Peptides against a protein of PDB entry 3KDP. Designs and how they scored, part 26

Target 1, 230 residues: chain A of PDB entry 3KDP
Amino acid sequence: PFLIFIIANIPLPLGTVTILCIDLGTDMVPAISLAYEQAESDIMKRQPRNPKTDKLVNEQLISMAYGQIGMIQALGGFFTYFVILAENGFLPIHLLGLRVNWDDRWINDVEDSYGQQWTYEQRKIVEFTCHTPFFVTIVVVQWADLVICKTRRNSVFQQGMKNKILIFGLFEETALAAFLSYCPGMGVALRMYPLKPTWWFCAFPYSLLIFVYDEVRKLIIRRRPGGWVE

## One batch from the design tools (peptide; aimed at target 1 Y182)

Design b2_p16_7_s4 (made by RFdiffusion4, then SolubleMPNN; from b2_p16_7, 11 letters changed)
Fold by OpenDDE base, seed 5:
Structure b2_p16_7_s4 (fold): chain B 230 residues (1-230), chain A 16 residues (1-16)
Amino acid sequence: as target 1 above (230 residues)
Amino acid sequence: DFLEWLKKLIEELNAK
């Protein structure tokens, strides 16, 4: 998100505080949950591997998969960002290069895509309104990510939701998202303004996409043991 | 429309 902000010179889609909340608030408990996850049912069915070469290959492939999931998460966040700004009159193409004028306190006549002028205060309100749904989108997408991380090869339908710590992590990150979104004073303290409850559902297609992606990946691994998809 | 709604929501939350 930050790289796109710099390259495209768009208004800031995600603030530093929200990034910190993601890194410290939403990822710690889920990471701990993986340490308590039960062994996969098919672990003993794995073919003998070369412990040196196959370990390195597997680590690289896992890293690539996590990288791809992270990209899908970012795309989901940007989707909600662009939709909110478009709803307020700023089409995606108009946002390109707008950051300099957007952040200038002395420019109170920034025009949207329809010729409406926006004061600095109005622009910052809509910007900070985008921070919250971006964060919430990441949380919703992480629901799928946390669930798929329970196993390497088994489907979620086979493994089930047995890890209580993982379930606790899902509730914790959701509660944090609700707190940051709707608690009084969050707009002033964290620059995260309240979100319409309907925006929580905007990320669901991306959550589903991650789920489908991982299920397909795991299906390929199960059908083609030792393939490049592992 | 959205900004007006947001303003109202902020006011309501701050009034609690």
Scores: peptide ipSAE 0.014, ipTM 0.325, DockQ to the pose 0.059
OpenDDE base, seeds 1, 2, 3, 4: peptide ipSAE 0.005, 0.011, 0.000, 0.012; ipTM 0.312, 0.313, 0.272, 0.336

Design b2_p16_8 (made by RFdiffusion4)
Pose (drawn by RFdiffusion4):
Structure b2_p16_8 (pose): chain A 230 residues (1-230), chain P 16 residues (1-16)
Amino acid sequence: as target 1 above (230 residues)
Amino acid sequence: SFFTTFFTNVSDILTT
């Protein structure tokens, strides 16, 4: 988001104070939760790991969290900023520029895609209404994430969901977001504004895509263990 | 009041 905020001089979809709600808020518990994960094989049957090679974090990993499942999480994140604004007037393209004027506290008279003129706090209360649900489609996608960052070889149907804590992390992560968006306060404190029902289910095809993509990966590997995918 | 409103919104989400 902060990257395109420079590219398409677009209204900032995801705000800073909004980010210290992901890893400090919703994400903390779900992550702590993996540490409670049983194995995937006789680990005490493999030679010991090797401090030089096979590191904790590596090429093949960053090529995933950043290069892959990372992007698909954003395509779902933007897609609802694109919806929050058009369902409220600003049909996408009439956005490719606004910021310069948009962020102006004096230009209270700015054309949308119909003619309607918006003040400052009038449209910002939509910009922050834009954060508030980018901050969701992010938590919504992290369901499909917290469930495939669960295993690295086994299908979820081979390993199942016996992690009676990781599941809590879900119920928490999600509900925490709702509370962070409906309590009389989170708006005037965090630029968090209540959401309309239709609004939550945005990232859903995307969460389910992240999900399906990861499942198919593992399968390939288990079919071709020396092959390219692994 | 907060809980009535919150659960009304939850009900609306479930109805949708």

Design b2_p16_8_s1 (made by RFdiffusion4, then SolubleMPNN; from b2_p16_8, 11 letters changed)
Fold by OpenDDE base, seed 5:
Structure b2_p16_8_s1 (fold): chain B 230 residues (1-230), chain A 16 residues (1-16)
Amino acid sequence: as target 1 above (230 residues)
Amino acid sequence: SFLERFAKLLAEILAL
């Protein structure tokens, strides 16, 4: 988010406080839950790692975790951001380079894509209205990310959802996201304005995309052991 | 490159 914010000079899509809520709030319990996951059924058929050649964290794992999945996650958040701003009169093309004027409190006549003028206060309300849906989008995408992390090779359908701690983690992060989104005073305390319930669904295509992408990847690995995808 | 690997994976997904 911050890289695009700097490069494209767009209004801030996700605040620092919301990022902290993700890193410290929604991600911890799910991550711990993976320690309680059952071993894959084929684990005893795999060769032991060669400590001289095989790193615990290889390029493939880094590429998947931070590159591919992280990119899809970011795209989901930005999609939600652009939709909200477009509904408020700011088309994506108009947002390019707008940050400087957007953040200036002394400019009260920033025009949208339709020629409507926006005061500083109005702009900040719209910006903070984007933060909550972006955050919720990340949480919804994290559901898929957590589920795909259950296995390296087997399908989630083969592994199943038997880990009660993981299920608890999914509910906990969702409940926390709902609390932060709808609790009175969060707009003042965290700059997270209340979210229309419909915005929760904006992330679902991206969550599904992550899930399908990983299941297909795992399918390829199962069909072609030792391939470049592994 | 990362982009090439991503493109190849996408191509394989689309080829299924």
Scores: peptide ipSAE 0.016, ipTM 0.489, DockQ to the pose 0.017
OpenDDE base, seeds 1, 2, 3, 4: peptide ipSAE 0.012, 0.013, 0.016, 0.005; ipTM 0.425, 0.371, 0.509, 0.316; seed 2 fails the geometry check

Design b2_p16_8_s2 (made by RFdiffusion4, then SolubleMPNN; from b2_p16_8, 14 letters changed)
Fold by OpenDDE base, seed 3:
Structure b2_p16_8_s2 (fold): chain B 230 residues (1-230), chain A 16 residues (1-16)
Amino acid sequence: as target 1 above (230 residues)
Amino acid sequence: DLLEEFLKWLQELLEV
């Protein structure tokens, strides 16, 4: 989010505090929970990793995590951001290059896509209104990401949801997201204004997309071992 | 109010 904020010169889509809440709050317990996942049923049929030649983190894993899943997560967040700004009169094309004027407290006549003038205070309210939905969108997409990370090759339906620590992690990250979104004073303290409950559903298509994509990928791997998709 | 003071303190901490 912050890279796009700089490169595209758009209003800040996700606050620094919300980023810290993701990295330190919502992601830690889920990530730790994966250490307690049951081994895949075929793990003993795989050749052991050669510690001298095989990296624990390889280019394929990086490509999957950052290139595919991470891109879908980012798209989900930005979709939510652009929808909120569009509902407030700022179409996506108008946001390009707007940051300089947006962040200037002395400019009180920034026009939206419809010619409505916005004061600095009004613009900051809209900006901070985007932070919470963007954050929640990431959390909802992370549900799917965590679930798909349970296995390398087996379907989630084959593996099942037996890891109680992972289930706890899903509840913990959701509870934290709800707390940060709805606790009184979070708008003042964290610049996270209250979220309309409908915005939780905005991320669901992306969460579903990740889940379906990974299940299809795993299906292809099972049918064609050693293929380019693996 | 202690909560208000805490929130103000938190805000100040986040602004540095």
Scores: peptide ipSAE 0.015, ipTM 0.444, DockQ to the pose 0.037
OpenDDE base, seeds 1, 2, 4, 5: peptide ipSAE 0.011, 0.012, 0.013, 0.014; ipTM 0.367, 0.360, 0.408, 0.434

Design b2_p16_8_s3 (made by RFdiffusion4, then SolubleMPNN; from b2_p16_8, 12 letters changed)
Fold by OpenDDE base, seed 4:
Structure b2_p16_8_s3 (fold): chain B 230 residues (1-230), chain A 16 residues (1-16)
Amino acid sequence: as target 1 above (230 residues)
Amino acid sequence: SFLEEFLKLLEELLKE
């Protein structure tokens, strides 16, 4: 998210504190849960983790979680960001290069795509309105991501949801998302303004896409062992 | 890696 923020010079889509909540709050427990997945997982059966020498998460799990799927998660978050800004009059093409003027508190006449002028305070309200749904989008997409990372080759329908720690992680990140989105004072404390409940559902197509993508990937792996899809 | 770049960016933001 921040690489695009720097390269494209767009308004900040996700606050630093929100990112810390994702990294430390939502990603850490699930990552640990995947590292301690029961021996029934084909991933753990293939390469038993040595807690002293091996990485906490297997390199293959890292590549799946933070590689292709991580990029899809980021795209989901950015989609939500662009939708919110477009609904407020800022089309995606207009956001390119806008950061300098957007973050300047002395410029109170930044024009949107329709010629409407926005004060600094109004712009920051819109920016902070994007932080919460971006975070929630990541959490909802992570539901699918964590479920698919449970097994490399087997379908979720074959292996089921046996990892209690993973299930706990899903509930923990969802509870955290709900807390940050709806607890009074989060707008002031964390710059995360309250989220309309409907925005929880905007990420579902991406979660479904990731789920379908991974099931197709696993199906290909089962049909062609040792293929390029591994 | 994307993660390393992301972490570096986080470090830069935390220094600001």
Scores: peptide ipSAE 0.005, ipTM 0.300, DockQ to the pose 0.020
OpenDDE base, seeds 1, 2, 3, 5: peptide ipSAE 0.010, 0.000, 0.000, 0.000; ipTM 0.322, 0.267, 0.255, 0.298; seed 1 fails the geometry check

Design b2_p16_8_s4 (made by RFdiffusion4, then SolubleMPNN; from b2_p16_8, 14 letters changed)
Fold by OpenDDE base, seed 2:
Parts: C-alpha cells; sequence; structure tokens
Structure b2_p16_8_s4 (fold): chain B 230 residues (1-230), chain A 16 residues (1-16)
C-alpha cells in the first residue's frame, strides 16, 4: 500500500500506525497459527526426502503463502479504498497524481471527478474515513486467506478447522478490528474514523472470490499434479 | 509455474 502511494501519488490509503497494527496485531497471530497447522494428509504420504531439501522447500512454501496473503490483502484494501473515494466523488483515475494538491493545506479548491471543490479539512476527513475500512477489509479478506492457506492441495472441507490457534487468531483479529473501528479516540490516535457497519461486508464478495478460486486451483492440482497452477 | 513466477516477483519487490 505504501509503495503504491509513492508511485501513483495517490492520497494515503492506510496510515503508518495502522500498518504497524496490522503487522503486530493482525498478522502476527495468524502467521503463528499457520506454523502450528497440522500437516496436510497428502504430505504425510510422500516418501521421506533429504531433510535439508525438504526443510528448504517447506520454508519456501510458507514464504510464498505469506506473500500471497499480503498481496491479496492489499488488493482487497485498495478495492475498498477506491470504492469509498468513488462514492465521495473521486474516481480512481482522478486520484493519480493528486497527492501533492491533496496534502497541501493551502489548497482548498481541489476538484473531484464531478467538479465539486473540496477543502483541506473535507479531504482529510475522507482520507481518514478510508483508513478504518481498509484495515477492516484486510481482516475480512484474511479470514478466507488463512483458511485457504491451511493446505497446499486439499480442500478446506477435507482438512477441516481443527487448529485451535488458528481459530483463536481469527477471533483475535476480528476483535481488534472492532476495537480499532469503534473505540473512542481512534480517530485522533490512529487517524481511523468510526466505520459504518455496512463496510464490514464490502470485502465479502472478494473473500468469496478468492476462496472459490483457491478451491478450484486445489482441485486442478489434485487432478493434474505438476500443472502450471503450481 | 504460477507460484514460481509469483515468488520471483515477490523477491524482486523486496529488492526495491
Amino acid sequence: as target 1 above (230 residues)
Amino acid sequence: DFEKKFKEWLEELKKV
């Protein structure tokens, strides 16, 4: 998110403190939970390989899974960001290069995509309104991401949800999201304004999409081992 | 192949 902010010169979609909350509060417990996930049933059926190479392969697979989660989360967050700004009159194309004028407190006539002029204060309210739902979207997307990353090839329905640490992580991140979204003072402390309850559902179609995609991917892998989807 | 390419892409991003 921060790289896109710099490269595209868009208004800041997610505050630095919020990023820290994601890294330390939201992502840490889920990441640990994945480390304690039970071995996939098909992995246990494989012949023992060289322990050094197997460890390396496993570390690579874990690193890739974490990378995928992060990318999917970012995509979900940006989706929500663009939806909110579009609802407030700023279409995605118009946001490109707007940061310089957006962040200038002396410019009070920044136009949206419809010619409406926005004061600095109004712009910052909209910006901070994006921070909370961006974070919440990450959490909601992460529900699906964590579940699908439990296995390499098996369906979620086949593997089940027996990992108590994972379940705890899901509740913890949800509770944290609720706390940061609705606790008084979060707007001042974290630049996270209160979230309308409807925004919790904004990421659900996206979460469902990636869930279905991953189940289909896993189905293909089971039917065609060594295919291009690996 | 997709996973390999994605991993390579992630490694490139880490270099920036």
Scores: peptide ipSAE 0.000, ipTM 0.227, DockQ to the pose 0.015
OpenDDE base, seeds 1, 3, 4, 5: peptide ipSAE 0.000, 0.000, 0.000, 0.000; ipTM 0.278, 0.225, 0.233, 0.253; seed 1 fails the geometry check

## One batch from the design tools (peptide; aimed at target 1 I167 A175)

Design b2_p17_1 (made by RFdiffusion4)
Pose (drawn by RFdiffusion4):
Structure b2_p17_1 (pose): chain A 230 residues (1-230), chain P 17 residues (1-17)
Amino acid sequence: as target 1 above (230 residues)
Amino acid sequence: LPVLFILFIILFIFIFF
């Protein structure tokens, strides 16, 4: 978001104070939760790891959290900023520029994609309404994430969901977001504004994509263990 | 609340399927 905010001079989809709500808020518990994960094989049957090679964090990993599942989480995140604005007038393209004027506190008269003129606090209360649900499609997609960052070889049907804590992390993470968006306050404190029902289910095809993609990866590997995918 | 309950139901189904 902050990257395109520079590219397409677009209204900032995800705000800063909004970001310290992911890893400090919704994300904390769900992550703590993996540490409670049983194995995937007789670990005490493999030679000891090797401090020089096979590191904790590596190429093959960053190529995933950033290069892959990372992007698919954003295509889902933007897609609903693109919806929050068009369902409220600003059909996408009439966005490729606004910021310069948009962020102006004096230009209270700005054309949308129909003619309607918006003030400042009038349209910002939509910009923050845009954060509030980017901050969701992010929590929504982290469902499909917290469930494939669960295993690294086994299909979720081979390992199942016996993690009676990770599941809590879900119910928490999600509900925490809703409370962070409906309590009389989170708006005037965090630029968090209540959402309309249709609004939550945005990232859904995307959460389910992240989900399906990861499952198919593991399968390939299990079918071709020395092959390219692994 | 309805939305939250629907989400919970979806999570519940997801856990079992």

Design b2_p17_1_s1 (made by RFdiffusion4, then SolubleMPNN; from b2_p17_1, 12 letters changed)
Fold by OpenDDE base, seed 4:
Structure b2_p17_1_s1 (fold): chain B 230 residues (1-230), chain A 17 residues (1-17)
Amino acid sequence: as target 1 above (230 residues)
Amino acid sequence: SEVLKKLFELIEKLIKE
C-alpha cells in the first residue's frame, strides 16, 4: 500500500497507525499460533533439510509470500479502497497524481471525477473513512492466509482444524478489528472511522480466491512432486 | 505509468459495472 502511495501519488490508502496495528496486533498472534500447528502427516517421511544448503527463508518462500499471496492481499485492500473513493466521487484514474493537492491544506477546491469541489477537511474525512475498511479487508484476507499456512503440501481438509491456538488467533484478530472499527473515539485517536458492517464482506471473494488458489497449488504439488509450483 | 493507467482504467470499468 505504501509503495503504491509513493509510485502512483495517490491519497494514502492505509495510515501508519493502522499498519502498526496489522503488524503487531493482527499478525503476531496468528503467527505464534502456527508454532503449535500439528505436523503434516507425511513430514516425518521426508528427508531432513540440509542446514548448509536449505535456508529457512529461500527465494521460493519469498516469492510465494510476497509475490503471490501478498499480491492477492494487496488487491483485496485496494479494491475496497477504490470502491469507497468511487462512492465518494473519486474514480481510480482521477486519484493518479492527486496526492500533492490532496495533502495540501491550503487547497480547498480539489475536484472529484464529477466536478464537485472538496475542502481539505472533507478530503481527510474520506481518506480516514478508507483506513478502517482497508484494515478490516486485510484482517479478513488474513483468515484465509493463516488457514493455508497450516500446511505446505496437505489440503486443509486433510490436515483439519485441530489447533485450538490457531482458532483463538482467528478470534483475537477479529475481535481486535471489531474493537478498532467500532469503539467510540477511534476516529479521533487512530483516524479509524466507524465501519459499515457490509464492508466486512468486501474481502470475502479475495479470501476465497486465496483459499482456492492455495488448494489448487497444493493439489498440483501432490500430483507432481518437485515441480516449479513447490 | 502506462501499465498503471491501463490497470486503473480496468478497475474503473469494473466499478461502473
Scores: peptide ipSAE 0.008, ipTM 0.269, DockQ to the pose 0.023
OpenDDE base, seeds 1, 2, 3, 5: peptide ipSAE 0.000, 0.006, 0.005, 0.000; ipTM 0.222, 0.245, 0.250, 0.256

Design b2_p17_1_s2 (made by RFdiffusion4, then SolubleMPNN; from b2_p17_1, 11 letters changed)
Fold by OpenDDE base, seed 1:
Structure b2_p17_1_s2 (fold): chain B 230 residues (1-230), chain A 17 residues (1-17)
Amino acid sequence: as target 1 above (230 residues)
Amino acid sequence: SEVLELLKKLLEEFIEN
């Protein structure tokens, strides 16, 4: 997300505080919860064939899978960001290269895609309005990610939601997202303005996409053991 | 580094606002 911000010179889609909330608040508890998850039955029964080669391959594949999921998460966040800005008059194409003028407090006549002039304060409000939905989008996408991470090969439907800690993590993330989104003063304190409840649904397609992607991946792994997808 | 740059930017914006 930050790389795209720099390269595209778009307004900041996600604040540092929101990033910290994602990294520390959202990811930590689920990651810990996964450590307490019962080992996948196939993993436990799998005899180590070549511990060096299999470990390296597994690490690479895990890294790639997490990288792909992370990219989908980022895409979900950016989608929400662009939708919000578009609803406020800034089409994605217009945002390219706009950062310099956007961040200049002395420029109070930045035009949107429809010729409406935006003051610096108004621009910052809309920028900060994007932070909360972006964060919420990441949280919603992480719901799928966390559920997916339970298993490597087995379907989520087969493994079920047995880990109470993971369930607690999901609730914690959701509660944190709700708190940051709707608690008075968060706009001032964290630059996270209140979000319309409808914006929570913007992430759902991406959450579903991740879920489907992983289920398909797992299905391929089950059908083709030792394939390149493993 | 990216987070630090972002923090720096936010701090600058905070100081300017």
Scores: peptide ipSAE 0.000, ipTM 0.277, DockQ to the pose 0.017
OpenDDE base, seeds 2, 3, 4, 5: peptide ipSAE 0.000, 0.000, 0.000, 0.000; ipTM 0.263, 0.271, 0.299, 0.262

Design b2_p17_1_s3 (made by RFdiffusion4, then SolubleMPNN; from b2_p17_1, 11 letters changed)
Fold by OpenDDE base, seed 1:
Parts: structure tokens; C-alpha cells; sequence
Structure b2_p17_1_s3 (fold): chain B 230 residues (1-230), chain A 17 residues (1-17)
């Protein structure tokens, strides 16, 4: 998100505080919950990793985590961001290069896509209004990400949802996201303004996409072990 | 920049439809 913010010179889609809320708040418990996941049925049939030749983090894992899943997550967040800004009069194309004027506190006549002028304070309210839904979008997409991380090869339907700690993690991250989004004072404390309930649904297609994508990936791995997808 | 503009147009069209 921050790279696109710089490259496209758009208003800040995700604040530092919201990033910290993701990394330290909503992602930690779910990530820990994976330690309580049941082993895949074939785990004892796999050869131990050779610590001299096999990297813990290989190119395939980087490609999957950052290049594929991470990109889908980012797309989901940006989709939500663009929807919110569009609902507030700023169409995506109008956001390109707008950052300089957007962040200038002395410019109080920044026009939206419809010619309405926005003061600095109004723009910052809209910016901060985007942060919470972007954050929530990441949490919703993380539901799928957490579920797909349960297994490397087995389908979620084969593995099941027996990990109670993971279920608790999903609940916890969702409850925390709701708390941070709707608790009075969060706008002042964390610059996390309340989101419309409908904005939660902006993430659902991307969450589903991640889930379907990974299930297809796992299906390919099961059918063609040792392929480049693994 | 052109690719970004095309992407943004695509998103805009999606939002408007």
C-alpha cells in the first residue's frame, strides 16, 4: 500500500497505526493458532528438509506469499479504498498525483471529480475514513489466508476446521476489528473512524478468491507432486 | 504511468457499473 501511495501519489490508503493494528493486533493470535493445527496426513511420509540445501523461505514461498496472496490482499484493500473515495466524490483516476495537494494544509480548495471543493480537514477526515475499511478488508482477507495456511497440500475440506484455537483466532481478530472500527473514541485515539457495515462486504470477493485460488493450487499439487506450484 | 491510468479507468468503470 505504501509503495503505491508513493508511486501513484495518491492519498494515504493505510495509516501507520492501522498497519500496527494489523501486525500486532489482528494477525498475531491467528498466526499463533497455526501452531495448534493438526498435522497433514502425509507429513510423516515427507522427507526431512535438508538444512544445507533447502531454504526455509524459498522462491516459491516468496512468490506465493508476497507475489500472489499478498497482491490479492492489496488489491482487496485498494478496491475498498477506491470505493470509499469514489463514494466521497473522488474517482480513482482523479486520485493520481493528488497527494501533493491533498497533504498541503494551506490548500483548502482541492476539487473532487465533481468540482466540489474540499478543505484540508475534510480531506483528512475522508483519508482517515479510508483507513478503517482498508484495515477491515485486510482482516476479512486474512480469514481466507489463515484458513489456507492450515495445510500445504490437503484441502481445507479434507483437513476440516477442528483447530479450536484457530477458530478462536478468527473470532478474536474479527471482534478486535469490530472494536477498533466502532468503539467510541477510536477516531481520536487511532484515527480509525467508523465504517459503514456495507464496506465489510467489499473484501468478501477477494477473500473468496484467495480461498478458491489456494484450493485450486492444492488440487494441482495433489495431482502433480513436485511441480513448480508447490 | 499509462498502465496505472488504464487500471484506474478500469476500476472507475467497474465502480460506475
Amino acid sequence: as target 1 above (230 residues)
Amino acid sequence: MEVLEQLFKLIEDFIKN
Scores: peptide ipSAE 0.032, ipTM 0.524, DockQ to the pose 0.023
OpenDDE base, seeds 2, 3, 4, 5: peptide ipSAE 0.000, 0.030, 0.000, 0.000; ipTM 0.247, 0.514, 0.276, 0.285

Design b2_p17_1_s4 (made by RFdiffusion4, then SolubleMPNN; from b2_p17_1, 11 letters changed)
Fold by OpenDDE base, seed 2:
Structure b2_p17_1_s4 (fold): chain B 230 residues (1-230), chain A 17 residues (1-17)
Amino acid sequence: as target 1 above (230 residues)
Amino acid sequence: SEVLEKLFELIKKFIEN
């Protein structure tokens, strides 16, 4: 998110403190929980490989998986960000390069995509209104990501939800998201204004899409081992 | 969650100062 903020010169979608909260609160605990997930049954059925090559492949696969999860989460967050700004009159294309004027408190006539002028205070309210939904969207998407990452080939329906630590992590991050969204003072402390309950569902279509995609992917892998999808 | 809540309260206090 921060890299896109710099490159595209868009209004800041997520504060640095909120990013830290994601890393420490929502990403770390679930990531640790995945380490305690039961090994997939088919992994143990594989023939011994060269230890050096196998280690390297596993490290690459893990790195790719974490990278993909992070990208998926970021995409979900940005989706919510753009939806909120679009609802407030700022279309995505109009946001490109707008940061300089957006952050200038002396410019009180920044125009949206429809020619409406926005004061600095109004712009900052809209900006901070995006922070909480962005965070919550990451959490909601992460529900799907964590569930699908439990297995490499098996369906979620086959593997089930047996890892109590993972389940705890899901509840913990959800509780944290609720706390940050509705606790008084979070607007000042974290620049996270209270979230309308409807925004919790904004990421659900995206989460469902990821879930369906992964189930299809796994189905293909099971039917065609060693294919390009693996 | 309780530990994180306490951490956030500490951060809040730090920002408010």
Scores: peptide ipSAE 0.005, ipTM 0.269, DockQ to the pose 0.026
OpenDDE base, seeds 1, 3, 4, 5: peptide ipSAE 0.000, 0.000, 0.000, 0.000; ipTM 0.251, 0.238, 0.233, 0.212

Design b2_p17_2 (made by RFdiffusion4)
Pose (drawn by RFdiffusion4):
Structure b2_p17_2 (pose): chain A 230 residues (1-230), chain P 17 residues (1-17)
Amino acid sequence: as target 1 above (230 residues)
Amino acid sequence: VPLIIATILIIIGFFYL
């Protein structure tokens, strides 16, 4: 988001104070939760790891959290900023520029895609209404994430969901977001504004895509263990 | 209603835990 905020001079989809709600808020518990994960094989049957090679974090990993499942999480994140604004007037393209004027506190008269003229706090209340659900399609996608960052070889149907804590992290993570968006306050404190029902289910095809993509990866590997995918 | 639903979900989460 902060990257395109420079590219397409677009209204900032995800705000800063909004970001310290991901890993400090919703994400904390779900992550703590993996540490409670049983194995995937006789680990005490493999030679010991080797401090020089096979590191904790590596090429093959960053190529995943950043290069892959990372992007599919954003395509879903933007897609609803694109919806929050068009369902409220600003059909996408009439956005490719606004910022310069948009962020102006004096230009209270700005054309949307119909003619309607918005003030400052009038449209910002929508910009923050844009954060508030980017902050969600992020939490929504992290369901499909927290469930495939669960295993690294086994299908979720081979390992199942016996992690009676990780599941809590879900119920928490999600509900925490709702509370962070409906309590009389989170708006005037965090730029968090209540959402309309149709609004939550945006990232859903995307969460489910992240999900399906990861499952198919693991299968390939299990079918071709020395092959390219692994 | 959203707050009630969220509360119920948290409660379910604790029960399940």

Design b2_p17_2_s1 (made by RFdiffusion4, then SolubleMPNN; from b2_p17_2, 12 letters changed)
Fold by OpenDDE base, seed 4:
Structure b2_p17_2_s1 (fold): chain B 230 residues (1-230), chain A 17 residues (1-17)
Amino acid sequence: as target 1 above (230 residues)
Amino acid sequence: SVLKEAEELLKKGREIL
């Protein structure tokens, strides 16, 4: 998110504090939980990891979490960002290069795509309004990601949700997202302004997309063991 | 607009503080 902010010179879609909340608050417990997931039937024969020498998370899990799925998460967040800004008069094309004027507190007449002038305060409110749904989008997408990452080959329906730590992690990140979104003072403290509850559902298509993608991938693996999709 | 809704929610939040 921050790289796109720099490259495209768009208004900041996700604050640094919010990123820290993702990395330290939402990702830690779920990521650790993946190491303690019950082995699926095909991997039960693998040697137990040496906690002193072996990577806590398999390279394949890392590739799934931070590769393709991570890109879908980012796209989901940016989609929500662009929708919010578009609904407030800023079309995506107009945001390109706008950062300089957007962040200037002395410019109170920044025009949107329709010629409406925006004060600095109004611009910052809409910017900080984007932070919350971006964060929530990531959390909702992480539900699907974490659920699919617990298995390599088996469907979620076959393996089930047996890891209580994973379930706890999903609950924790959801509770944190709700707290940051709706607790009074979070707009001042973290620049995460309150979010209409309906925006939680805007992330569901992306979580569904990830889920469907992984189920299709796993289906291909089951039909063609040792294929390039594995 | 989402902005107006956010402002209203923020206002309500401030009233609770």
Scores: peptide ipSAE 0.013, ipTM 0.383, DockQ to the pose 0.040
OpenDDE base, seeds 1, 2, 3, 5: peptide ipSAE 0.000, 0.000, 0.000, 0.000; ipTM 0.250, 0.344, 0.191, 0.265; seed 3 fails the geometry check

Design b2_p17_2_s2 (made by RFdiffusion4, then SolubleMPNN; from b2_p17_2, 12 letters changed)
Fold by OpenDDE base, seed 5:
Structure b2_p17_2_s2 (fold): chain B 230 residues (1-230), chain A 17 residues (1-17)
Amino acid sequence: as target 1 above (230 residues)
Amino acid sequence: DVLAEAEELLRKGREIL
């Protein structure tokens, strides 16, 4: 997110404090929960891997898969950001290069895509209004990411949802997201304005996309053991 | 300073929205 913000010179999609809340608040408990996941039912049926060839290839493929999931997650956040700004009169094409004027407190006549002028205060409210739903979008996408990380090869439908600590992690990150989004004073403390409950659903297509992507990947691995996808 | 600025922006924002 921050790299695209610098390269495209767009208004800030996600605040630094909100990024820290993701990295330290929403990701830690779910990550720890994976240590308590039950072993895959088929693990004892797998042939011994060649320690020289299969380890290096598998590490590269895992790294690539996590990189791809991270890109889909970022796209989900940016989608929500662009939708909110478009609903407030700022089309995506107009946001390119706008940051310099957007962040200047002395410019009070920044025009939107429809010729409406925005004061510094008004546009900062819109920016901070984007921070919360971007954060919530990340959390909703993380639900899918956490669920798919339960297994390497088996479908989630085969593994089930037996890990109570993982379920607790999903509730904890969701409760934290709701607290940061709706608790009085979070607008001042974290620059996170409350969002309409409808914005929670904006991430669902991307969460579904991640889930489908990983289930298809795992299906290919099951059908072609020893392929370049494993 | 950042908190005071944020409070001022929030106050002004509530007047506009």
Scores: peptide ipSAE 0.021, ipTM 0.413, DockQ to the pose 0.022
OpenDDE base, seeds 1, 2, 3, 4: peptide ipSAE 0.013, 0.017, 0.000, 0.016; ipTM 0.372, 0.469, 0.275, 0.439; seed 2 fails the geometry check

